# Designs tried in a protein design run: peptides against a protein of PDB entry 7UQJ. Part 132

Target 1, 160 residues: chain A of PDB entry 7UQJ
Amino acid sequence: PELYQNFNITPPRGVLFHGPPGTGKTLMARALAASCSSDERKITFFMRKGADILSKWVGEAERQLRLLFEEAKKHQPSIIFFDEIDGLAPVRSSKQEQIHASIVSTLLALMDGMDNRGQVIVIGATNRPDAVDPALRRPGRFDREFYFPLPDVKARFKIL

## One batch from the design tools (peptide; made by RFdiffusion4, then SolubleMPNN)

Design b2_p16_6_s1 (from b2_p16_6, 10 letters changed)
Fold by OpenDDE base, seed 2:
Structure b2_p16_6_s1 (fold): chain B 160 residues (1-160), chain C 160 residues (1-160), chain D 160 residues (1-160), chain A 16 residues (1-16)
Amino acid sequence: as target 1 above (160 residues)
Amino acid sequence: as target 1 above (160 residues)
Amino acid sequence: as target 1 above (160 residues)
Amino acid sequence: PLPPELYPPLEVEVPK
């Protein structure tokens, strides 16, 4: 939150980090969560995996998402990071599509229900932005997208 | 530490990380410090900000740099990370140029005074490599430079 | 490459990156792969996920591992990065334990079969080092371990 | 409610 304020940029409700595996999406999300906390203003960082939402929260995923957003709102300023958000992508079974559609609809409603004045930032990370439901990528949701290119292999080897 | 030995490259005394704000320069420096420590061999990580050297160490910056290098030498293997090393850059006043020149000359002498066999690595990070004194970028000092490209420059700036 | 030489540490054949999710293990592995390539010496980076080894390579995992190591040897200097190497961990079924044990034994043999003079580095990344087979963590294999702390949320925020 | 896995801040012992 704080870093966003310093740049006179209205913090997006949602930011999509996309790029190849190991480009630092999760690392960046954590670094951003960490970079917005000062001694005066600690940011709470929440992390969930997209695959865990579908697999571990079977039948309760919507409730668990609601609880996550409530907890994030309670601990403002906060960041919710969805790692592998494309793991919310439906597996080819109609039953999983329905479950997915319900989870996605819940996530949409939760993101839409965040007040623009709220200090909750949602970050989604994916290796496959095209596998993320386009409804999540609309204004007021994940309306900002950040490509994490594979950093040129040459540049980093000079570093270390 | 270990991965570098396999590549038959003479380790630089100093490495310059450069690239736009929020490219993960400092994170990389910390991760390198952490990634070089094992249970058998802990690496000590020292961090200073270039701006803090000029502002907090007014009149004692040279002494504080000497103490930092001595402490790093005592706790070998160690990494000294100068974040925002371009913050040592002179502000346009002749008085600050003289103070800066003295601090830079001290840093040069400290880097030159490190034995080639010493296990002290110096990492400088900057957003403005051209604002880093060319004398620091010579062989035996920050003789290796690493560009941290912005993951799509547009992306990070919207986050930070 | 260069930073590691300064530490007088015999480069491990294998390095285990461990730490909580999103600590930058995969990013660091890519950065290390990148950080060892110069204009004169490009490093080839190979990545595999532990879960993909068990799930996508069913019945061919051992062969695919052999091919991976051969390709890495052909493209020296190279880094093989196993992301989520704890995804090789047995699921509680005896059939999966046997398949896992076979894959792990193959990986052990491939790591042991690397000449000490080879320019192939193996990096494993896990969130659960205790879920990695202790046989992989022995000398000549993943004999170096690097904890990727969640950079103190405070520390990272001071960074960015 | 599953406690948010607050990964404890790693005390990077930055020597003072």
Scores: peptide ipSAE 0.000, ipTM 0.205, DockQ to the pose 0.038
Fold by OpenDDE base, seed 3:
Structure b2_p16_6_s1 (fold): chain B 160 residues (1-160), chain C 160 residues (1-160), chain D 160 residues (1-160), chain A 16 residues (1-16)
Amino acid sequence: as target 1 above (160 residues)
Amino acid sequence: as target 1 above (160 residues)
Amino acid sequence: as target 1 above (160 residues)
Amino acid sequence: PLPPELYPPLEVEVPK
């Protein structure tokens, strides 16, 4: 949050971190939360997994997403981090597609309903950016994307 | 790779990375793999998720673990990284407990069967060290444990 | 530490982490320190900032560097992390250039004086690799360099 | 409802 305020950049409603597994997406999200927390202004970090939204919140996923965004707004400045956001993508079943479409629609509405004045940033992390619903990647949603490359072999050699 | 050789420490057969989610456990494992690869000696990095061992390898999990360790030995020096190793812990079902016990027993046997001369390191990552089977945490297995603390607020400020 | 022992790689005396601010250089250094610490063998992590070496240690910087390396050697295995090592680079003043040259010369001598048997790794982090004295980047010093890429510019703007 | 585990922010490990 502190970084955003200083750059006069309208904080995106959402940021997509994408790249191979274990490239530090989750860690970067947490570090950003930490780095934006001052002694005077602590950022609250909310973490959820995409797979948990589908599997653990069956039948209440929309309500749990609404509650998450309300809690994030209540505890602003805050970061909502969706780890494995591609895990919201249905495994190939028509019934899962309907549930997915509803959950994604709720997430879209929540991201669209965030007043740009809200000190809430949403970060989605995925290993499969192409598996993320294109509707989530539009302006006013996850409209900024971070590629977390595998550190090239040559770069790795230098920690050795 | 270089740091360990100079310390005359018998490389543990396994290392447990534990700490809150997104503390960089997976990234550290990849960074270690990278940092141990030279132009002449590339380390092969094998990554598996604990949940995938249970859910995707149902009925073949033991065989897939054996194949993984054989491949790791064939491509030595190598790292086997088990992300979310606590995801091997059964969901509370008697049938899953039996499958879990079998998979864990196979993993124990594979770790015990690694000749200390093998250029294979096993890294397990968990957010719940207490959910990791105590048998995995014994000497000659995951007998080294790394706590990934949440960086204290003061430490975080310095990355910005 | 364990990975290095098996690969017969001479640990570099120094590793340079370079890349834009907030790319996780400091965190990677901490994570390496943590990942190298077992229950039996904790790695001591020494952190200093380049700017602090110039500004806080005025008149004693050379002594403080010597003491730092002596403490690191006493508490081996250890990591010395110089954050913002480019902050040793003088701001364009002849007086700062002389002080800088003396501090850099002391750091070079300390890195050269590390017997390769010393279980001490030096990590320097910078946002300005070109501002790092070329003498520090020679073989036997910071001879390994990690580029921490910006996540693509568009992506970074969203965390801001 | 699992209480939102308030994870204090993490230092970012950058991939090596």
Scores: peptide ipSAE 0.000, ipTM 0.358, DockQ to the pose 0.060; fails the geometry check
Fold by OpenDDE base, seed 5:
Structure b2_p16_6_s1 (fold): chain B 160 residues (1-160), chain C 160 residues (1-160), chain D 160 residues (1-160), chain A 16 residues (1-16)
Amino acid sequence: as target 1 above (160 residues)
Amino acid sequence: as target 1 above (160 residues)
Amino acid sequence: as target 1 above (160 residues)
Amino acid sequence: PLPPELYPPLEVEVPK
């Protein structure tokens, strides 16, 4: 948020962090939240897991997403981090596909409904960007993508 | 520590983790602490922030550093992790330069005073390796450096 | 694996990484895999998400777990990392509880069936260790627990 | 063979 304000850049609504598992996507999102929080402007960091949205909030996932975005707007500047956003992805059962489709539809609507003036950044993290619904990767949503390579194995061995 | 002992390698006194914010430096330091802890030999992990050393311990920073190294020696094998070690760096006031110089001098002396037999590793993390005093980067101190690249530098610039 | 082999320590069958979300449990598991891989002995790193086991492999989750453990044994020394192992936890439907119970039962059996001579370490990561089935936390399974505190917790951690 | 949809085993090649 502040990084974009300081540059007079329209903050991206959504950023997709993708790369192999454990490349630090979640950590980067937290570090971005921390790094963008100045003494003057604390960024509120919201985190949800894609799987938690699907599993814990069965029948209320859509409502919980709405509440999350409302709370993020209330506490702006804010980052909403969806860890494992591919975990919103359908389980291949017709019932789970319907549940997924509803949740994704709600997320799309919430991202589209973010006023460009809102200092809310949505970060999605996935190990499988191709498993993220293409509708989420469109302009005005997760329209920026960041690849997280494996940390250079050579660098890791020199630590040891 | 133990990894180096098993290889008959003199454990580095200091390791500098550098790279952009949120590249997982702090996490890697914790990872190393956990990875080097065996069932038989628990590694004690000490963490300090450079800014906290300067700000919270005003007038006692040197004493707190001494106590930290003593405690690390007492609980060896141990890792001392200085997060944001560049935060020991002066703010450009003459008074802060003097305070910084004293703290850095104390840290240098503590690193130099580590007996080669001590199973104490010091890890410094910074986003700005060039802001780390060159004296800290000399042999017997932070003499090993590990770059934590941005997962995707190109991608990060597209966020900005 | 190698860390324990070099110490003549029986590698723990299972290690539970727990702590607040984005404390880098996944990155740690990868760091461990890389740190334990020597030039002579490459550690094979297998990763599964608890939610993927439950969701993607509906009706085949047990079979996929068996295949995973077989493949890990074939490529020993190996690490099996279960990210979000609490995502194996039941969704509150009776049907999902049954599915969960079957998957957990299979995982228990696979962990118990690991020959003590197998160079396979299982790492489970969770944000909620209390949501992990107590049966998984028993001796011979995830019998070692590592807490990943938030970076801001100034606390002295004995990584035990 | 693990289904190709399975994340390729990250062979952490230790560079020589």
Scores: peptide ipSAE 0.000, ipTM 0.229, DockQ to the pose 0.042

Design b2_p16_6_s1 (from b2_p16_6, 10 letters changed)
Fold by OpenDDE base, seed 4:
Structure b2_p16_6_s1 (fold): chain B 160 residues (1-160), chain C 160 residues (1-160), chain D 160 residues (1-160), chain A 16 residues (1-16)
Amino acid sequence: as target 1 above (160 residues)
Amino acid sequence: as target 1 above (160 residues)
Amino acid sequence: as target 1 above (160 residues)
Amino acid sequence: PLPPELYPPLEVEVPK
């Protein structure tokens, strides 16, 4: 309900799903995308991994992010899900820090550039909200956070 | 039962799992592969993502698909699971459309080229069955479809 | 509890999660990583797929494995999860057998080289424990195995 | 068990 209402009524919002691994963040992001999709309103779901942004897009990551956001806008209503967004964290090498900083800057600019009229939601999932650049967690970006607690052991065993 | 019987008795079939994201399509594909695997009959499970076919295999995607199908045939009985097969959807750039069309054509040819004697099942999962090339949904390809409805909210909360 | 205790007290251990696909091996690996992560002790979780080691890292797989283990050590306590570790199985081509043998040898050496003082756990998940190189299943490597039985049909339907 | 794919991967791909 809330995400559907937000998806219909609210400007592009960044939502950070954070919590330990296996808490269903990616599942929830997908399930939310699903629940917001109806026969009348198909939602386009884009998934990218933070680590894939760094490794697959060496030298082209910024362009691929731009293309992703453009594609999401073309296929609105849409959800961009960044799984493991903390995988955009700088690997402790000066060269990777520069690449990371550039990619993060691009993502910031893309999120800031999202027209308030676009029906694009950005969901970031991380197990390490502290490893997410604080600039991504500012208003107009990933400014809503959902904590995914560990399911109880019984719930885990039922899921497993 | 049915997939096991089909796996034993039926020619290579393409099955499309479609439904909203987080409906467990990938889970089911894996679970089905599991249920069809016995001590007497180990099934080889291959997983690829549609988006990975486009992004990881830039310029070699066709070859990688061929290798995948060859490998699946060598390791029969086998399942090829294409997760996010709609991620093979053309990004709206002429260059990516050509790459996509080429990849889809290759996949079509590979599915059509599957000997009716091979024990290879192809499962495609998508959240957007309408974004899957209609040519993939023809007889002899992904000609069986399973809709994955949204789990009830209670089931989702138990899974999360 | 046990994994947390093992993570705190035991030398680097390889754990093989085996069982049919969709039995939640990867889910468990993540959930275990999560359950071992506390506010006081953040665990870094690294995931790789066996097939990705072969296909993405053509010619650099050994180096990428080394970098992975180095990064895991830098971010200790950490978990390295190899999903579909049987995807490291040699493709039946002499060239791919050599690449596979080299990658497996590198993984063996990396696991053997893990200082008993490091807080790095390696989890391998496979649907085919028999397709995992027996050398990986030796003491000091994946020397603990957990079988994931098929959930009952009712459990599967509740998960799906 | 829900497939691991349903859980957010913590893939830290170490960039080359």
Scores: peptide ipSAE 0.000, ipTM 0.180, DockQ to the pose 0.043; fails the geometry check

Design b2_p16_6_s2 (from b2_p16_6, 9 letters changed)
Fold by OpenDDE base, seed 4:
Structure b2_p16_6_s2 (fold): chain B 160 residues (1-160), chain C 160 residues (1-160), chain D 160 residues (1-160), chain A 16 residues (1-16)
Amino acid sequence: as target 1 above (160 residues)
Amino acid sequence: as target 1 above (160 residues)
Amino acid sequence: as target 1 above (160 residues)
Amino acid sequence: VPPPEYYPPLTVEVPA
């Protein structure tokens, strides 16, 4: 309710869904996209996997991010959902620095470059909020966070 | 019930699942595949993502579609599920015409080339039926459509 | 319960989740990852799609598998979830022999090369256990199998 | 019947 209402009333630029895997983050992002879509207001939903962007696009990940944000802007109102965003923007550790740092820097720049007036919402989902570069969790980026607790075992067994 | 029964009795060549995202289209397609599978009649389920075919296979998407349909025919009875088919076969807009048009044309030809006697069902899922090329929504292709309304908030919270 | 308990007590090297599509194998794998993650023990979850590895990485799939297992080992305790593992490691049929055989051989070697002491669990999900190369279903690989029966129609309708 | 092949969620690639 609150998430849906807040999403409909005041779309944040970036929302981080975090919580254990299987807590429905991806399903919620989709459900939110759906719920914000009406006959009058069709929302374009872009889904990306963080690890897919990193792995597929070795040497082109930055370009793919730029293209994604451009298309999201063309098709606004839109949602960009990064599933497993910790795979895209891991915390900068010294050894894998250059490739990840460039991709993160590109994502930061793209999020910063989104017009406040653009009807583009970015949802990042992670099971590891602490594995997401803190620079992404700053105001104007993923500045809202929603925790998805594990449903009780009973709830999980009803979903499965 | 009805969808399962109709699917078991008279498999349509192409079914379009449409409705808001997170309405369980993908889950339903999987559930249908599972439900139509028995010990006597194992159904092969092929899942593809529309956008993934378009992106991964720039220059080979047509070949991948051909291979997919050939494999589906080899492993019949089979289901080809295109999740987010609007990503594969967007409405022909003037600016992105050539690549998308070729892929759509290939998909059309493959759907038309399926023998009516083939136990291959194609399920397309989209949140945007109007973003799917109308040529795909014609008789002999995705000629049956099923709308997936948003589950009520209560249903979503039980799934999450 | 039992699966979670057994997973927490004695993590098998490889677990095959099999059963009809839509039976929640992917959701269970995520839920298991989540359930095994505590504040004290954060589990890194790596998800890959079998068909994605095969298709994206024509000529590099072996390298990507190696990198995946190396990353999983770096971030242990970790789960590698191969969704649709039958797409990665199909039963060796004579006609598509070379590419698939190399990828399967690499996966076998990587699974065999995992230290028994490594907190890396591999979960393969398939709807077709019989389409998975029997070499993967041997001891020290996917040597535990969990069948996911179709939830009754009532359960499916509650999930949708 | 061979089981369904699962594929990852569609990332709508914005065509260039």
Scores: peptide ipSAE 0.005, ipTM 0.192, DockQ to the pose 0.043; fails the geometry check
Fold by OpenDDE base, seed 3:
Order: C-alpha cells, then structure tokens, then sequence
Structure b2_p16_6_s2 (fold): chain B 160 residues (1-160), chain C 160 residues (1-160), chain D 160 residues (1-160), chain A 16 residues (1-16)
C-alpha cells in the first residue's frame, strides 16, 4: 500500500509474476506485502494456489474465490497472492471445460469489481504466462507483468 | 556439492528446506545450484515438484524417481530439488495408500543408495515438515533441515 | 562455505548482490547461510547494514568492521552480509570524505586479509552497484556479482 | 480459511 501511494500509480488491480520456477515470485510477493506494511498499517497477505482452489474446492471454487476476495477486502490493506495461477485460470480452449470457464469468469468479475480505492492488490504467479487466459492480462486485471528471469549463467557463477 | 567437500562434512544426502510458503526455499535451492557451478564445473539443477511426480506419472512415479536420480548421477555434480516434497512423500498414514508408500520407499532407497562420494545433493522443500514422512528425515537422507523463517519485521524493512 | 571447497573453487571473498530494492537479496543471503549450515556445522550469519555501521559507530566504524570480521572468523563457517553496502563503501568521490575512504580501506584490507582457507563468505547487497567503490569489486573481494533484476519496469511500479 | 497471517515486511531481494 505505502509503495503505491507514493508514486500516484493507480495501484494495479493485478500483477502477474512470471518466470521460471524458483525465481522468487512467491518470495517477492511476500516481500512486497511485508515492505508495504508499516507498524501502523499491517498488510494482510492471502496466499492461495491456483491448482488447490480447483482441486480442493471442486464445485465450490467460485464461492471460495468470492470468500477470498471478501476476506481480503475486510482485512485491507491486503495482498491476494495466487501461486500457480495458470492452474486456476488456464487459457480458454475451444473445448470449454465449463468448470474452468466459470472459475475464470468469477475471477475476472472479482478483479473488475474491485474498486480502485480498495487497498487490495492481486498478485498472480506463473511459470507459464502464455498458459494464463489473456482476459486476465487486460487493463484493470493483471495489467502489469513482472518477468522473473533466471539469473543468467554469469550472475549464477558469482554466487559460487 | 562444492560447499560440502571443503568442510570434510559428509555431504548430507539430503537437505530439507522448510518454512512458510514464499520464504525463498526454491530460490535458495537455485542460488545454491548457481553458486556451486563454475565456468569449468556447471552444477546441473534438477527441479521436480512432489505433487507433479505423483499426478503426472501415476503408476510410473517410482520409475521417474529412479530415472531422475540416474540422470542426476550422470550429470554430476548435480542438485535434485524436490519442491513441495510433502506432496511426494506424505506421512505414512494408517490408511497406507500403497502408491505413496511405494514412492516413499523408492525415494528412501535412492537416497540410501547414493554413494557419499556422489556429487548429488538432494534438496527437499516443504511448507509442512511434519507432513513429510519421518523416515525421510533420518540420518543419511534429509538429515539436515533449514528453517526458512519469515524474515523478522526488522530485516524485512531493509529489502524495501 | 561447504559448497566452495568441494569443487576447489577459491571461495569468492565476496559476492555482490545487486538489484532494485525488494528483489530478495537479503533473503537470498539468509537462505544461503541457512542452506550451508548442518546440524553439526551451523553457519553463523552476521548481518550488518552499511549505513548503520556508518551512523551508529561514528568514529569507531573501522574498529567495528575489524571486530565483525574477527567474530566471523571465530565463528566460522560464517557469512557476513552487508545490506546496503553502498552506504558503507560509496564510490570514492573527488571530495574524499576521509571517513568513508578510511572505512572502505579497512574493508578492503579485511577482505584481502581473509585467507582463502577461511570459511567466511562476505555478501554485499546494494540497489546501486555503481555507487559501490570499484575497488571492492576487484578479484579477491566482491569479485562475483548477482544482478537481482527487477521484474520489468511496469510491474515494479506496482510494488511501489 | 486459515486466519490471515500477518506477514511483517519481507525484505526480498530477487537474485539475478
């Protein structure tokens, strides 16, 4: 929260962290949550895994998403971190798996329904940005992307 | 690999990284792999997710584990990083899912069969160390544990 | 420490972690310290802030650096992590602030005086590698650099 | 829903 206000940047409703696995996406999301929290203004960090929302909440995934966003709004300022968001919101294939389409539609609606005044930031992490539905990557949703590169070979050698 | 030889420490056959999600366990494993590779001696980093080995290789998980360890041995010095190892090797519940028991048994055997001279390090990452079969946490397996604490408030402020 | 000895890599006397704030440098340093410690061989992690060494120890900064390196040597294997090292070791400006020049000179001497057999690794973190005295970035000092990239410009603005 | 864990500021430096 503090981070965004200082730059007059309309806090992006969503940030996509993408890059190879183990490039620190989740860690960055936590660091951001932490870094934006002051002694006076603690940020609540909600972490969910995209695949877990699908697998653990079969038939209730939409409700669980709604509850998550409501809880995040109640505990604002807050960050919702979706790890492996490609597991939650796969690219809409022509074989519309109705379940995935519904979950994606709900997530889109929840992101669109976040008042820009809401101190809720959504971070999605993926190893495969091209596996995420392009609709999520539109303005007012995950409209900013962070590439987490592998440390280049040369940089890697320097920690040795 | 390099880290262990210098100290005449019997390279732990395995290291368990545990701590809250997004504390940098995977990033650390990559940084370690990177930091152990020189221009002359590249460390091969094998990353697998515990749940992926179970879900993608139903009925072949044992074979895939064997192949992974063989490949790691062929490409030594190497690091095998199991992300979410609790997904691969859950605590043996009284309702022994035979499949899990078999995979755990295979992993135990593979870790026990690593010659202490092998330039293969196994890193397991979990958010739930108590969800990992205690047999994996024995000497000669994941006999070293690293707790990845949440950075304390004070340390967190410095990454801002 | 252990990682370096196995491969006959002269352990870099220092590693420079550089990159924008919030890119995980401190966390990586802690995780490296953790990952190199065993139950039998705990790595002692010394964390200092460059600016704190200057500000808290006005007139004693050199002595405090010496004491830090001595303590790290006593508790080897050890990691000395200098967060915000640019605060400790600014580029030598033509207006030689004699105090900074003296502290930098002491740090250089301490890094040069580390026997390659010493199980002490120095990690410096900075957001501004170009603000670090080039003398610290020479072979046998911070001769290895890790660039912690921003996630691309667009997403960086969301963390602010 | 697990109780919201207050994560104090995590200083995360992202490696190169």
Amino acid sequence: as target 1 above (160 residues)
Amino acid sequence: as target 1 above (160 residues)
Amino acid sequence: as target 1 above (160 residues)
Amino acid sequence: VPPPEYYPPLTVEVPA
Scores: peptide ipSAE 0.010, ipTM 0.389, DockQ to the pose 0.050; fails the geometry check
Fold by OpenDDE base, seed 1:
Structure b2_p16_6_s2 (fold): chain B 160 residues (1-160), chain C 160 residues (1-160), chain D 160 residues (1-160), chain A 16 residues (1-16)
Amino acid sequence: as target 1 above (160 residues)
Amino acid sequence: as target 1 above (160 residues)
Amino acid sequence: as target 1 above (160 residues)
Amino acid sequence: VPPPEYYPPLTVEVPA
């Protein structure tokens, strides 16, 4: 948040963190949230796992997404972090298509419905950006992507 | 790694990384794996998610665990990293008891069967250590626990 | 800790974590400290910032370093973590040379004076390894270096 | 919806 303000950069609605598992995507999202919080202005950090929304909220996933975005809007400035967003919005495969399609459609609508003036940033983290529905990766949604490479192996050697 | 040697601490067979989500547990495990690799001696890093073993390998989870430990043993020195191990070995709750009990039993047997001389470390990561079966947290298994607190704000700012 | 023992790797006296800001250097140091603690044997983690030692302890920085190493030695097993060690031991530049030179000299002497049997590990973190005095990067000091690569530059650009 | 988890700035306390 502060970075965008300081640079007159319009904050993206959605940011996709992608890279091999355990590259610090979730940590970075949290660090961003904390870095953008001041004593005067705290950022509310909402975290959900994509798979949890599907598994725990079977039949209510859409409602839970709506509630999440409403809570994020109420608690502006806020970050909605989806860990494993590929679990929420997998590439449309035929057999599970309807349930996933409705959840994806709801997430798309929620992201599209965010006012540019809204101080809500959505961060999706995935190990498999290609497993995320391309519709989520369009402008006005997760239109910014961040690849988290593995920390270089050479870096690792001298800790040992 | 170095600290245990300096302290004459016998390395545990299993290490439980626990703490709030996105505190870098997975990153740490990977960094440890890479840190222990050299040009002369690479550490083989095996990563599995607890939920993936349950969901993808329904009916074969035990076999997949055995194969994982065998592969780790063949490729010594190695780390087996279980991300979200609470998803693999949830606290025994009555209704899902049998499948979880067999997988937990297999994991226990595999951890118990690791020779102390084996260059295989098992790292489990969880956000909910209390959701991990206490049998896994006993001596000779995940007998070492590492709390990953939220990295301090001041530490976060310089990440950006 | 464990990995070094399993691999018969002699733990270094000093480890330099370097890489772009926010790559988890501080997190890694803390997690390593936690990872080396057991119920039976806790590792004492001392954290100092290089710039804080220079700015807060003007005229007493050498004494504070000595006290830090003494405390670490008293509370073995221990880790001394210097965050932003480039702020403590900048490459010798002419105008600030004397004060920095004495602090660097003290740190060198303290690191050199650590017995190989001492259960004290020194971890330095920096975003600028080239800004760290090369004398600190010699064998018996920060002789092990870990580069924490950025999560791929593509990952960073789309956050901003 | 669980209350917004205000994640205070991440302080990693390494348990001693």
Scores: peptide ipSAE 0.013, ipTM 0.415, DockQ to the pose 0.045; fails the geometry check

Design b2_p16_6_s2 (from b2_p16_6, 9 letters changed)
Fold by OpenDDE base, seed 2:
Structure b2_p16_6_s2 (fold): chain B 160 residues (1-160), chain C 160 residues (1-160), chain D 160 residues (1-160), chain A 16 residues (1-16)
Amino acid sequence: as target 1 above (160 residues)
Amino acid sequence: as target 1 above (160 residues)
Amino acid sequence: as target 1 above (160 residues)
Amino acid sequence: VPPPEYYPPLTVEVPA
């Protein structure tokens, strides 16, 4: 939140980080959380994996998402980071599709329910932006996308 | 300290990490320090900020730099990381220019005085490589430079 | 490939990157691959996920691992990065335990079969080092371990 | 249903 305030930019409700695996999406999300924090204004960073939402929260995923957003709102300014958000994409089983569709619908409702004045930023990271439900990529949701290119090979060559 | 040996490359005395703020320079330096450490061979990681050298070490900066290099040499293998090394660049006051020039001269002498066989690596990080004294960028000092590109410029500019 | 030469350490056949999620393990592995490459000496970077080895390579995982190591050997110098290598840990089903044990045994044999003079480095990343088979953590395999701490909050703030 | 592994919020404390 401080980073966005410093630049007079209305913070997006959601930001999609996409790019090849290991391009630093999760790293950047954490670095952003840290850089938006000052001595006066600590940012709370929440992290979940898309695959964990589907596998670990079976039958309670919607409730756990609601609790996550409530907790993030309680600890403003905050960042919610969804790693592997493409893991919320339906797997080829019809039963899983319904479960995934319900979870995605819940996430959409939670993102839509965030006040534009709220100091909660949602960051989704994916290796496959096209596997993310297009409904999540609409204005007021993950309406900003950032491609994490493979860091050009040359920049790294001298570090090692 | 293991990856470089595989490649038969003479290791630099100093490495300059440069690139826009938030590109992961400090993280990379810490991760390099961590990645050079094994159960049998722990690397000692020293970190200083360029601005802290000027502000906190007023009147003792040269002595504190000498002590830092001595301690790094005592705890070999070691990494000295200077974050914001461009903070050693002179500010427009003639008095600060003299102080900064003295500190830079001391750092140059310390880097030149390191035995080529010493297991001390110096990493400098800056957002402004052109603000780093060219004398620091010469062979035997920070003779290797790594550009940390902005993870695609668009990703960062919208987050800031 | 220059940092490690300074330290006169026999390069590990395998390096285990461990630490909390989003500590930059995959980013570092990619940074390592890139930084070991020069204009004259490009490093080939191979990446696989532990979970993908189990799920996508069902029945062919051993063959695909062999092909991966052969390709890495053909493209020397090279890095093989296994992200989420703890995903090769047995799930509580006896059938999965046998499949996982077979895959782990194949990986062990492939790592043991690498010539110590080979320019192939294997990096495994995990969030749970204790979930990695202890046999993989023995000398000549992943015999070097690097803890990626949560970048201390201080390290993150300096990245942005 | 195994209890959801709640990763506690990481409070990113700004270094003073």
Scores: peptide ipSAE 0.000, ipTM 0.205, DockQ to the pose 0.067; fails the geometry check

